# Designs tried in a protein design run: peptides against a protein of PDB entry 6J54. Part 109

Target 1, 223 residues: chain A of PDB entry 6J54
Amino acid sequence: NENLFASFIAPTMMGLPIVTLIIMFPSLLFPTPKRLINNRTISIQQWLIQLTSKQMMAIHNQKGQTWSLMLMSLIMFIGSTNILGLLPHSFTPTTQLSMNLGMAIPLWSATVFTGFRYKTKTSLAHFLPQGTPALLIPMLVIIETISLFIQPVALAVRLTANITAGHLLIHLIGGATLALLNINTMTAFITFTILILLTILEFAVALIQAYVFTLLVSLYLHD
Target 2, 42 residues: chain B of PDB entry 6J54
Amino acid sequence: QFQFTGIKKYFNSYTLTGRMNCVLATYGGIALLVLYFKLRSK

## One batch from the design tools (peptide; made by RFdiffusion4, then SolubleMPNN)

Design b2_p12_4_s3 (from b2_p12_4, 7 letters changed)
Fold by OpenDDE base, seed 2:
Structure b2_p12_4_s3 (fold): chain B 223 residues (1-223), chain C 42 residues (1-42), chain A 12 residues (1-12)
Amino acid sequence: as target 1 above (223 residues)
Amino acid sequence: as target 2 above (42 residues)
Amino acid sequence: SAILQALLLYLL
């Protein structure tokens, strides 16, 4: 059991938390552009950031686009950390529920507060879907209120569960592959193939979860 | 466009203002109920 | 398609 979850323990070196360095490391992978025309790699990165920014901010007006920097930094952070977490012997901070809650709760609170601050009528009206029968109004308002408070939890748990489950699955299949090498090489080969396919899938999951997390925050902001 | 008259003008599930008022009324009612039970338990 | 839907449901 310890071997299964050993990769999810926050690493420390001589009592000092290395997790801080791990969290800060992705920032080094995205250097700021210094030239009008940068290298191909940096240009591609900037292009991707611009595309994702345009896509995510398409649903927002001018006021909502103020959050573009925050949301883009968020998706870049989560995406980069998730991808780096797929490296062997790497610790993924986003596998920690505390980390994801630490991101989800403030962002959700900020979006909700912003909604109530600038769109009070719309935000309050959102607790009651349009066209609701009169008899269902009280119950539905309560349900929608509960649903609102579940949003940050669902946001954090979704990210945590997907990334953690993927890592566990890779670990399990990898361990099974190693165990089967001395038992049946044919089955080990099949298991290894599955591992490769799973790893590819996890790369996609890593990016998708980053996108979904940021998208949902953006969607909550849009209300 | 919906034309509402009377109380339905202020409390409806179609207009933005009506929906807002319904939500506020619901919260107000719940708050009053909680207050009532709290005072009753005292 | 069902597997894809389940996978999408898992991912999202």
Scores: peptide ipSAE 0.098, ipTM 0.816, DockQ to the pose 0.021
Fold by OpenDDE base, seed 4:
Structure b2_p12_4_s3 (fold): chain B 223 residues (1-223), chain C 42 residues (1-42), chain A 12 residues (1-12)
Amino acid sequence: as target 1 above (223 residues)
Amino acid sequence: as target 2 above (42 residues)
Amino acid sequence: SAILQALLLYLL
């Protein structure tokens, strides 16, 4: 069963971590615009960034809009890494829980601390939903407090689990297709069709998870 | 719309201030309980 | 089948 997880091992060359280069690679796909009228690819990228920025940051105040650069870079990074991870023989850094925790914990902490700093009353009040019966207040406050601390873990695990599960499923179905080619060609063709459909789905999942991760960080910032 | 009098003015689940006070009271209560058990063990 | 196998080997 070692081959099932072989694709998730961090690649190294002569003991040197080339994973750092892999993480940095998506940045090359988003060059900085140099012209007033850029290339079509850059224009499309900027258009997408503007659309997502307008939608995500519309709920934030001016102070919250200062996070626009961070959030947009985050969604682009996660999205690009997830999409690139679907390429053959590619390593997806976002399948590593350590990577996602490394993103989730600092961002979550920053949003929580920012909330407590500028919106102390609202942030404290957020631990108690409106209309809670008086007898349930202490318990619900405790639960909401626990829920707060679960947020960074949930962000990391959600992204990791979705991307990892997708890769595992593609690997398993692909392996099954290969095994069935010599046993039953018709069944192998069916499994291959499923593999194609699954791959298309994983492209969508890759983008959705990037969006959800960024959106939730944004929502935590909004309190 | 919500008009509270007495202690409900400060501790309620509807107003922002009331919710905040309830949260603080809960944390304070937990802190006191922890303190009580800590002092009891000594 | 050979082409499909080669493609799968390439993908996996």
Scores: peptide ipSAE 0.103, ipTM 0.761, DockQ to the pose 0.014
Fold by OpenDDE base, seed 3:
Structure b2_p12_4_s3 (fold): chain B 223 residues (1-223), chain C 42 residues (1-42), chain A 12 residues (1-12)
Amino acid sequence: as target 1 above (223 residues)
Amino acid sequence: as target 2 above (42 residues)
Amino acid sequence: SAILQALLLYLL
C-alpha cells in the first residue's frame, strides 16, 4: 500500500524542495511574445488563450472582465500542471489538497467579497431564491448560506479527487497488467488496452478539470 | 412588477429589497438566538 | 512480454 501512494509524496533531492521547481516549470512553457507575428507554437497558445478568454468573460461586464488575466493564468497553470503530471514518474502538485485549497479559498473569498462590495443588494438577495414560500424562508436562507461556504471546499476537492483518482487508477491498472503478464497474457492484453484508453481519458480530464475550476471561480464572481 | 403593501412590502420573496430584508431578518433572528443562549449559559 | 514489462516499469 505504501508503493501505491509513493507517487504522491512531495519529492526532495538531498533535502532540497524541488517541488518549487516543479510548480514553476510550467511557466517556462508559455513565453511572452515579443513580435507582431510570433512562432507557430506561441501563436497557437495565444489563440487558445483568446478563445477561452472570450467565452469565459462573456458573462461579465467591464468591471468583471478585469479578472481576465487572473482567470486565464489560473486555467493555464492548472491545465499545464495536470498535463505534466501525467508524464512517467512525475509529481502533480494539484494532487495535493493543500495546494488546491490554497488556490480555491482566496479566489472564492475574493469573488464573494467583491460581490458584497459592489453588488450588496443582489448578493444578499441571492441567499433567498425568488418566489420562495414565506414559511420556508428561514430554512432556505440557512441552507443557501451553508451552500456558499461549501463552494471553496467543493472546488478544491473536485480538482484534487479527479486528478488523484486518475493517477491512482492508472497506477492500479498498470500494476495489474504487469502482474497478469505471467498469469494470463490475454487478460493482460485487455487490461493494457484499458490502461491506454484510460490514459487518453485522463489527458482530457486534466484539461476539463482546469476549465471547470476556472469557470466556477468565474461564475462565483458573476454571482 | 409586484405591488405589496404593509409588512409584505419590505419582507417578500419576489422583490430584490424584500429578499434582502428577509435574509437580514433571518440572520438577525439567528444572532439573537445565539446571544440568548450565550447569555443564558452564563 | 519483456518489452511490455520494461515499458510498464518505465511508465509506472
Scores: peptide ipSAE 0.082, ipTM 0.758, DockQ to the pose 0.014
Fold by OpenDDE base, seed 1:
Structure b2_p12_4_s3 (fold): chain B 223 residues (1-223), chain C 42 residues (1-42), chain A 12 residues (1-12)
Amino acid sequence: as target 1 above (223 residues)
Amino acid sequence: as target 2 above (42 residues)
Amino acid sequence: SAILQALLLYLL
């Protein structure tokens, strides 16, 4: 049913990729402060960014604090795109697996390589949990190696699947509510109530997935 | 703290160095197996 | 009902 997935098709205008503009749009929502004491809106925004930054970077040493800008930009980007994706007739770039892989693979590889360069012994030892019986060591090392390579895939698929599934449910329940309006108004009201609750849940999911994505990247950096 | 002697001193799952050596030994073993099968085919 | 229908049509 192509109609169900129409909202997930990359929008183009006369063959030109408007997707680039859509991806860049969230950056306009976060202006750079120009004053020492800014407006209340900007101050609240900066305060929230500071709180999330302190919370996420608390697990890192001074070397890990260098990644604060990258991780904060990532969470702000994914969070803003996910929230904007819940607007009517909006295209959510994070529903595209290619985009999420494009973020996950480089960030994952950067964290893994950074770990190997600065903490080689700890990173190599991470493939073997402490206290493993001797006979299980080779098998467990292989499993942990495979687990490492699954991390970027899981990171991208988790974000893509959660956001996409949420959008699909909103469209399906919304369509069902619309169809039931003229058939049974009472059932339509119940379905509409579910739609509202689901929409609220999807706002939470949008923020949680952005946080989880960034947090996992941060955890991979910490090793 | 754990006290190990002999080969267990270098290859153990409790110390950081021992764990690292076990991982390297595992990768080395896999590499040798791959090399063996590659040379066997030729 | 009509307003709700129009809103739903707009959302979908």
Scores: peptide ipSAE 0.111, ipTM 0.757, DockQ to the pose 0.014

Design b2_p12_4_s4 (from b2_p12_4, 9 letters changed)
Fold by OpenDDE base, seed 2:
Structure b2_p12_4_s4 (fold): chain B 223 residues (1-223), chain C 42 residues (1-42), chain A 12 residues (1-12)
Amino acid sequence: as target 1 above (223 residues)
Amino acid sequence: as target 2 above (42 residues)
Amino acid sequence: TDLALALLLYLL
């Protein structure tokens, strides 16, 4: 059991938390553009950022687009950390629920607060769907209120669960493959093939979860 | 456009203002109930 | 090849 979850323990070196360095490391992968026309790699990165930015901010007005920098930095951070977490012996900070809650709760709170501040009527009205029968109004308002408070939890848990489950699955299938090498090479080959396919899937999941996390934050901001 | 008259003008599930008022009324009612039970338990 | 695979899996 300890071997299964050993990869999720926050690494420390001589009592000093290396996790801080791990969190900061992705920032080194995205250098700031210094030239009008940069190298192909940097240009592609900037292009991708612009495309994702346009896509995510398409639902927001000018006021909502103020959050573009925050949301784009968030998706880049989560995406990069998730991808780096798939490297062998890498620790993924986003596998920690505390980390994800630390991102989800403030961002959610900020979006809700912003909504109440600038769109008070709309935000309050959002607790009651349009066309609700009069008899269901009190109950539905309560349910919508509860739903609102579940949002940050669901946001954090979704990210944590997906990334953690993927890592566990890779570890389990990898371990099974090693165990089967001396038992049945044919089955080991099959499990290895599954492992490869799973790894590819996890790369996709890593990006999707980053996108979903950021998208939901953006959606909550839009209300 | 929905034309509401009377109390329905202020408390409806179709207009933005009406929905807001319904939500506020619901919260107010719950708050009053909680207050009532709190005072009763004292 | 098998050893390389095992090492790769071990690193994962």
Scores: peptide ipSAE 0.022, ipTM 0.755, DockQ to the pose 0.014
Fold by OpenDDE base, seed 1:
Structure b2_p12_4_s4 (fold): chain B 223 residues (1-223), chain C 42 residues (1-42), chain A 12 residues (1-12)
Amino acid sequence: as target 1 above (223 residues)
Amino acid sequence: as target 2 above (42 residues)
Amino acid sequence: TDLALALLLYLL
């Protein structure tokens, strides 16, 4: 049913990619402070960014703190796009696997290469857990190597699948509720209650997936 | 602290250097196997 | 309420 996936089609106007504007739109929601003491809304926003930054970067040394801007921009971007995607008739770019792979692969590769450059011994040793029996060493090194290459795929697919599945469930339950309005109002009320609970859950999922995506990138950087 | 002697000093799963050497040895072994099969096919 | 619900569900 193309109708179920119609909301996931990349929107174009006269063949022009409006997707670019949609991707850039969240940046307008985060203005740069111009004053030492800003408005309450901007101050709260900056306070939240500072709290999340301190929490995420607490595991990193001074070299890892350099990635704070990148990681905070990433979480703000994914979080804002996921939340905006829950608006009616909105297109969520993070439902596109291509976009998530476009973020995951470069960031993952950058973290892996950074680890190999500055912590070569530790990064190489990470392929073998401590205390492994001698006979299992070759097999486990191979498994950990495969696990490393699955990381960017898992990172992208997790975000894509969770956001897409949430949208699909909202549409399906919403459609079912609408269909049941004239058939059985009591059942429609129950279905609508489920829809509300699901919508609240999807708001949480939207933020959690943004956090998990950024956190995992941060953890890969820390190795 | 672990005290290892002989080959176990360089190839062990407890020390950082030993773990690194085991990983490098594994990759080297795989590379040699791939090279062997490649040269065998030609 | 029913109309508001239908409109909300239609927008979703």
Scores: peptide ipSAE 0.025, ipTM 0.756, DockQ to the pose 0.014
Fold by OpenDDE base, seed 5:
Structure b2_p12_4_s4 (fold): chain B 223 residues (1-223), chain C 42 residues (1-42), chain A 12 residues (1-12)
Amino acid sequence: as target 1 above (223 residues)
Amino acid sequence: as target 2 above (42 residues)
Amino acid sequence: TDLALALLLYLL
């Protein structure tokens, strides 16, 4: 059982937390452009950031577009960390619920407070859907209030669960493949094929979860 | 587009102000209920 | 609409 969860233990070197370096490492993969016309790799990267920025911020007003830098940095951070976490002996910080809560709660609270600060009437009215029958108003307001407080938890748990489950599946199927090599080579080959397909799926899931996390934060900002 | 009279003018589920007032009234009612039970138990 | 979208994204 310890071998199953060993990859989720925070690594330390000489009593110092190396997890800080792991969190900082993705930043090195995205250098800032220095020229008007940059290298092809940097140009493609900037183009992708611009496309995602235009897509996500299209629903926001000019005041909401001030969050574009934060949201783009968030998706790049989560996406890069999730992909790097799929390396053989890599530690994925986003598998830690504490980290995801540490991102989700402040961002959620900031969006809620900004909503109440600049759009007080609309934010308060959001607790009651339009056209609700009079008899259901008190109960529905309570449910919507509870739903609001579940949002940061759901945001963090979704990311944590999807990434962690992916890592566990890769480990289990990989272990099964190795165990079957000397028992039945044909079944081991099938299991190995499933492992490859699963790994490809987890790369996609890694990016999708980063996108969903950022998109939901953006939607909470828009109310 | 919506014309409301009386109490429905301030408490309705169609207008922005009406929805806001309904939410505030609900929170106020819950707060008063909690306060009532707290004072009753004392 | 936002809740429905959020639920859809959760199921994906």
Scores: peptide ipSAE 0.162, ipTM 0.830, DockQ to the pose 0.028
Fold by OpenDDE base, seed 3:
Structure b2_p12_4_s4 (fold): chain B 223 residues (1-223), chain C 42 residues (1-42), chain A 12 residues (1-12)
Amino acid sequence: as target 1 above (223 residues)
Amino acid sequence: as target 2 above (42 residues)
Amino acid sequence: TDLALALLLYLL
C-alpha cells in the first residue's frame, strides 16, 4: 500500500525542500515578452491567455475585470502544474489538499468579501431564491448559507480528487499491465491500451480541472 | 413590477429588498435562538 | 441558475 502513495509524498533531497523548486518551475515556462512580435511559443501562449481571458471575463463588469490578471495566472499555474505532474516520476503539488485549500479559501473569501462590500443588497438577497414560498424561507436561507460555506471545500476537493484519482489510476493500470505481461499477453495488451487512453484523458482532465477551478472562482466573484 | 403593501412590502421573496430583509430576519431569528440557549444554559 | 451551474461544474 505504501507503493501506491509513494508518488504523493513531498520529495526532499538531503532535507532540502525541493517542493518549492517544483512549484516555481512552471513560471520558467512562461517568459515575459519583450518584443512586439515574439517567438511562436510566446505568441501562442499569449493568444491562449487572451482567448481564455475574454471568455472568462465576459461575465464581469469593469470592476470585476480587474481580477483578470489573478484569474489568468491561476489557470496557468494550475494547468501547468497538472500537466507537468503527468510526467514520469514527477510530483504534482496540486495532489496535496493543503495546497488546493490554500488557494481556494483565500480566493473564495476574497470573492465573497468583495461581493458583500460592493453588492451588499444583491449578495444578501442571493441567500433566498426569487419566488420562494414564505413557509420555506427560513429553511432555504439556512441551506443556501451552508451551500456557500461548502464552496471552498468543494473547490479544493474537486481539484485534488480528480488529479489524485487520475494519477492513482495510471499507476494501478500500469502496474497491472506489467504484472500481466508474464501471465497473459493478450490481457496485458488490453490493459496497456486502456492505459494509453487513460493517459490521454488525464491530460484533458488536467486542463479541464484548471479551467473549472478558475471559472468557479470567477463565478463566485460574479455572485 | 410587484406591488406589495404592509409587511409583505418589506418581507417578500420577489423584490431585492424583500429578499434581503427575509435573510436578515432569518439570521436575526437564529441569533436570538442561539442567545436564548446560551443564556438558558448558564 | 448559479447553483445549477455550480452543481454541473461540480460533476466535472
Scores: peptide ipSAE 0.116, ipTM 0.832, DockQ to the pose 0.029

Design b2_p12_5_s1 (from b2_p12_5, 7 letters changed)
Fold by OpenDDE base, seed 2:
Structure b2_p12_5_s1 (fold): chain B 223 residues (1-223), chain C 42 residues (1-42), chain A 12 residues (1-12)
Amino acid sequence: as target 1 above (223 residues)
Amino acid sequence: as target 2 above (42 residues)
Amino acid sequence: LEQELLQALLLL
């Protein structure tokens, strides 16, 4: 069991945490544009950022669009870290629940607080869906309140679980493939094919989870 | 549009203000209950 | 509100 989770241990070198460098590394992959027409790679990157920005901010008014920078930085960070985490023998910081909670709780609290500050009536009314029978109002309000507090936990756990599960599967199938190389080449080839397909899927999952995480934060802001 | 009269005007599940008031009333009721049990145990 | 969308996203 220790071997299964060895890849999820925070790496240290000479007593110093390498995690800090790993977290900062994705920032190097997104250079700031300096020209009106940049290189093709940077242009594509900026185009993707613009597309995602337009999609995510479409549900927000001008006041909500002030969060665009934060949300876009969040999706870029989570997405990049998740993708980099799929590299061989790489450590993914987003597999750590502590990190995801550290992101989810402040962002969620900020969205909830912002909602109560600027949309007090709407935010309070959100605890009671429209058309609720009068007899169910107290119980439903309690349930909705509990649901609200579960949101940051669910947000963090969802991201952590999905990324961690994907990594675990890749390691398991990869290990099985290596073990079967000398036992049965045909089955090893099949498992290797599954590994490739799984890896492709995990790339998609990595991006989707980053998007969902950011979208949910945005949606909580919109209430 | 729904036309509400009396107490239903202020406490309803259809209007924004009504929903807000219902939520506040619920929280207030819970707070009072908690306070009651806390004071009773002393 | 789009609570349905939220609930659907929560299932992911």
Scores: peptide ipSAE 0.234, ipTM 0.826, DockQ to the pose 0.026
Fold by OpenDDE base, seed 5:
Structure b2_p12_5_s1 (fold): chain B 223 residues (1-223), chain C 42 residues (1-42), chain A 12 residues (1-12)
Amino acid sequence: as target 1 above (223 residues)
Amino acid sequence: as target 2 above (42 residues)
Amino acid sequence: LEQELLQALLLL
């Protein structure tokens, strides 16, 4: 069990945190274009960013579109870190709850405060759904207030739990395949096939979680 | 178009202003309860 | 509409 969780320990060299370098590394994979007509790889990358930007910002007004750059950078960061984390013997910063809370809480707070600043009446009215019976109003306002404070926690825990669970499953199935190599080669082959299918699933989960995280932040901004 | 009269004009769950006032009234009520228990404990 | 979408996303 100690070996399973050892992959989630933050790596250090000479007492210096290498985690900072690991977090900064995905940024090198996304160079800024300098030409009007870019290389194929850069063009595809920009095209994907534009498509995702159009989908996510379609719900926002012109004032909300100012957050487009931040939201796109967030999805690219989380997505790239999650994908790179699936490499063998790699450390994923997004498996750390502290990292996800460090992103979720400030972004959530910013969206809530911007909502109260620019759309005060609508933001306050959001605590009470339309058409609520009069007797349920006080209780429902309290529940909705509690729900608001659970949002950053749910945002961070969802990302952490999904990525961490995926890593644990890969390690467990991988360990089972190695143990069965000398016992039964046929069952080992089956478990290895499951491992491959699971890794493909985790690639999809990594991208979906990045998208959901960014989408929820955008929805909190929209209100 | 919603036509509300009296107290329902300011406190309703159908209009934006009414919903806002209901939320503020709820928070105000909770704050008063907290203050009451705090002062009573002394 | 937004609340329903949020609730659906919370299940993911």
Scores: peptide ipSAE 0.255, ipTM 0.818, DockQ to the pose 0.026
Fold by OpenDDE base, seed 3:
Parts: sequence; structure tokens; C-alpha cells
Structure b2_p12_5_s1 (fold): chain B 223 residues (1-223), chain C 42 residues (1-42), chain A 12 residues (1-12)
Amino acid sequence: as target 1 above (223 residues)
Amino acid sequence: as target 2 above (42 residues)
Amino acid sequence: LEQELLQALLLL
């Protein structure tokens, strides 16, 4: 049914795409600090960024910590877009697989190339786990190579599938609730309760998926 | 930790260098195989 | 160790 996917269509006004404005909007929610002691909202944001930054970059050396700004911007972008996408009749750019692939492939490529450039021996050795029997070495190297190339796809699909599935489920349960209002009020109340619980879960999923996406990129960099 | 002699020194699944060489050898073998089939068809 | 952690996260 076209109505199920209507929320995933890129919005346009008079033939002009407004997707660019939607993607840029989250940046306005994170203003730059101007004081040593900022507003409560900004202070909380900075605190969260510092905590997540320390946690994610703890596994990296000084060279890897140069990626801190990029990784933090990535998690803030994905997290904010996912949360905003839960608003009624909102368009979530991260539901588009093309966008997530557009983020995953370059970041994955950058981490892999960085690994090969600075840790060539370790990166090449990554294709063969330690203690592998000699007869299984060629097959296992091939499997590990395939596994490497699946990483960007898995990274993009994981984010897209989780966010999209959540949105679809909210729409379906919401639609069912509205349909049942005129049929059975008691059942409609049950479905509405499920919808509320689901929306709360989706808020958590939105943040978790942003974190997992960024964390995996960070781990690929660490090798 | 691991003491390898002969060809096992360069091709093993325990040392970092050995693992690297095994991977390179595998890729080299695959490349040669692909090259063989490509040249055979021509 | 990092590979195992990575594989575990891939299951999420």
C-alpha cells in the first residue's frame, strides 16, 4: 500500500527538494558555547559529548584520537536525525539506505585504508586468525576478505533496517488503533498502549543505533 | 613464544609475519589462478 | 580480542 511508504518519500515543495533543509536542521539544535558556564541544555549536551567521546576514544592512541571530532559529529548527526524522525509526519533521512550507504562506505574505506597505511602488517594479518590449521588457511582468508567487504553493507543496512522497521511498526500500529476506534474501543485501547510502549522503545533504538554505527566505525579504525 | 624453523618461519598461522605471508601467498595464488583462466580463454 | 568484540557487535 502506497500509504505505508508515503512517510519515506523525499519531501518536495513546488518541485524543489527540501531534504537539504531537513538534513541541515539538526545542526541548529547544537549551538556553539559562548561562556564558561553555559545554559543547562548546552551544558548537558557538552557533558554527553565528553562522556561519549572519552568512552569511544579510550581504545585509540593519539593517532586514532584525531578521529574524535568526526566520530562525535557522526553520532550527533545520526542521533539527532533519528530522534527528530520520530516526530509525527516527519521525514527521517536515515531511513534512506542510499544515505546510510553514503556514510558507511566512505567511513569504512577511510578506516580500512588508514589501517593498511599505518598498520600494514597487522591489517594483513587480520585476514588470518591465529592458530588456523594450515589446510584451512586459504579458505579462511577468503572468508575473512568477504567479511571485510560486507562490513559497510552491514553497517548501513543495520541502521536503515532498525530505523525503518521502527517507523513502519509505529505507522501500522497507529493505523490499526485508528481503525479499531470505530470497531472495538477496548481493543483500540490495547493497541494504543502498545503504540506508546513502542514509541518509547524507538527513542531508545534511535540513540542505540547511532551509537552502534559510530562505535563500529571507531572499532574498524582501531582494527 | 613460538619457535619456527625453515619454511614454517615465514608461513605460519601464529606469528604476525607468518600470518601476513600466508595472506599474501593466498592472494598471490588466487591472482595467478585468475590470470591463468583469463589467459586460457584468450 | 577486538575481532571477537567486533563480531559480537555485528550481531546487534
Scores: peptide ipSAE 0.203, ipTM 0.826, DockQ to the pose 0.026
Fold by OpenDDE base, seed 4:
Structure b2_p12_5_s1 (fold): chain B 223 residues (1-223), chain C 42 residues (1-42), chain A 12 residues (1-12)
Amino acid sequence: as target 1 above (223 residues)
Amino acid sequence: as target 2 above (42 residues)
Amino acid sequence: LEQELLQALLLL
């Protein structure tokens, strides 16, 4: 069973952590445009960023749109790391809860503090849903307060769990396929087909989780 | 449209100000309770 | 409405 989690161990070279280099690697895949009309790859990237930016920032005012650069960089980072993590024998940094907490907590705190700074009345009102019966107000305010503090944890755990679970499934099904090659070739072929379908699903999950993470951060900012 | 009079004008779950006041009142009440138990233990 | 959307997203 140690082999199941071996792929999640942080890689080191001569005792030095190479995780930093792995985290920085996706940045090389998104070069800065130097021309008005760039190549097809950069143009597609810019087009995707533009579409996601317009869609995500449509709910924000001018002050909220200031966060557009950070939110777009966040989705690009998480998305790229998740996709790269699906490469064979690759290490996915986003499978580490520490990394995701490191992203979620400061971003969440920034959004919450920004909300309290500029929209104090609205932010305080969010602790009490509209239409709550008067007798349930104290209890519900407490629950909503707890819910607020769970947000960064849920944000990090959701991303970590989804990506980690996907990798575990790929390893398990892949291992089963290899084990069945010499036992039953027909069953091994079926298992391999499932592995392919699962891999395709994980590509979608990788992008969706990046989007959901960024979207929730954006929604917390908007409140 | 909601028209509230009296105490309901300041403490309600429908208006923004009312919701804010309810939240502040709840936190204030909790703070007073904590303070009460802290002073009682001494 | 936005809270409901948020809650729905939290379930994913």
Scores: peptide ipSAE 0.218, ipTM 0.827, DockQ to the pose 0.026

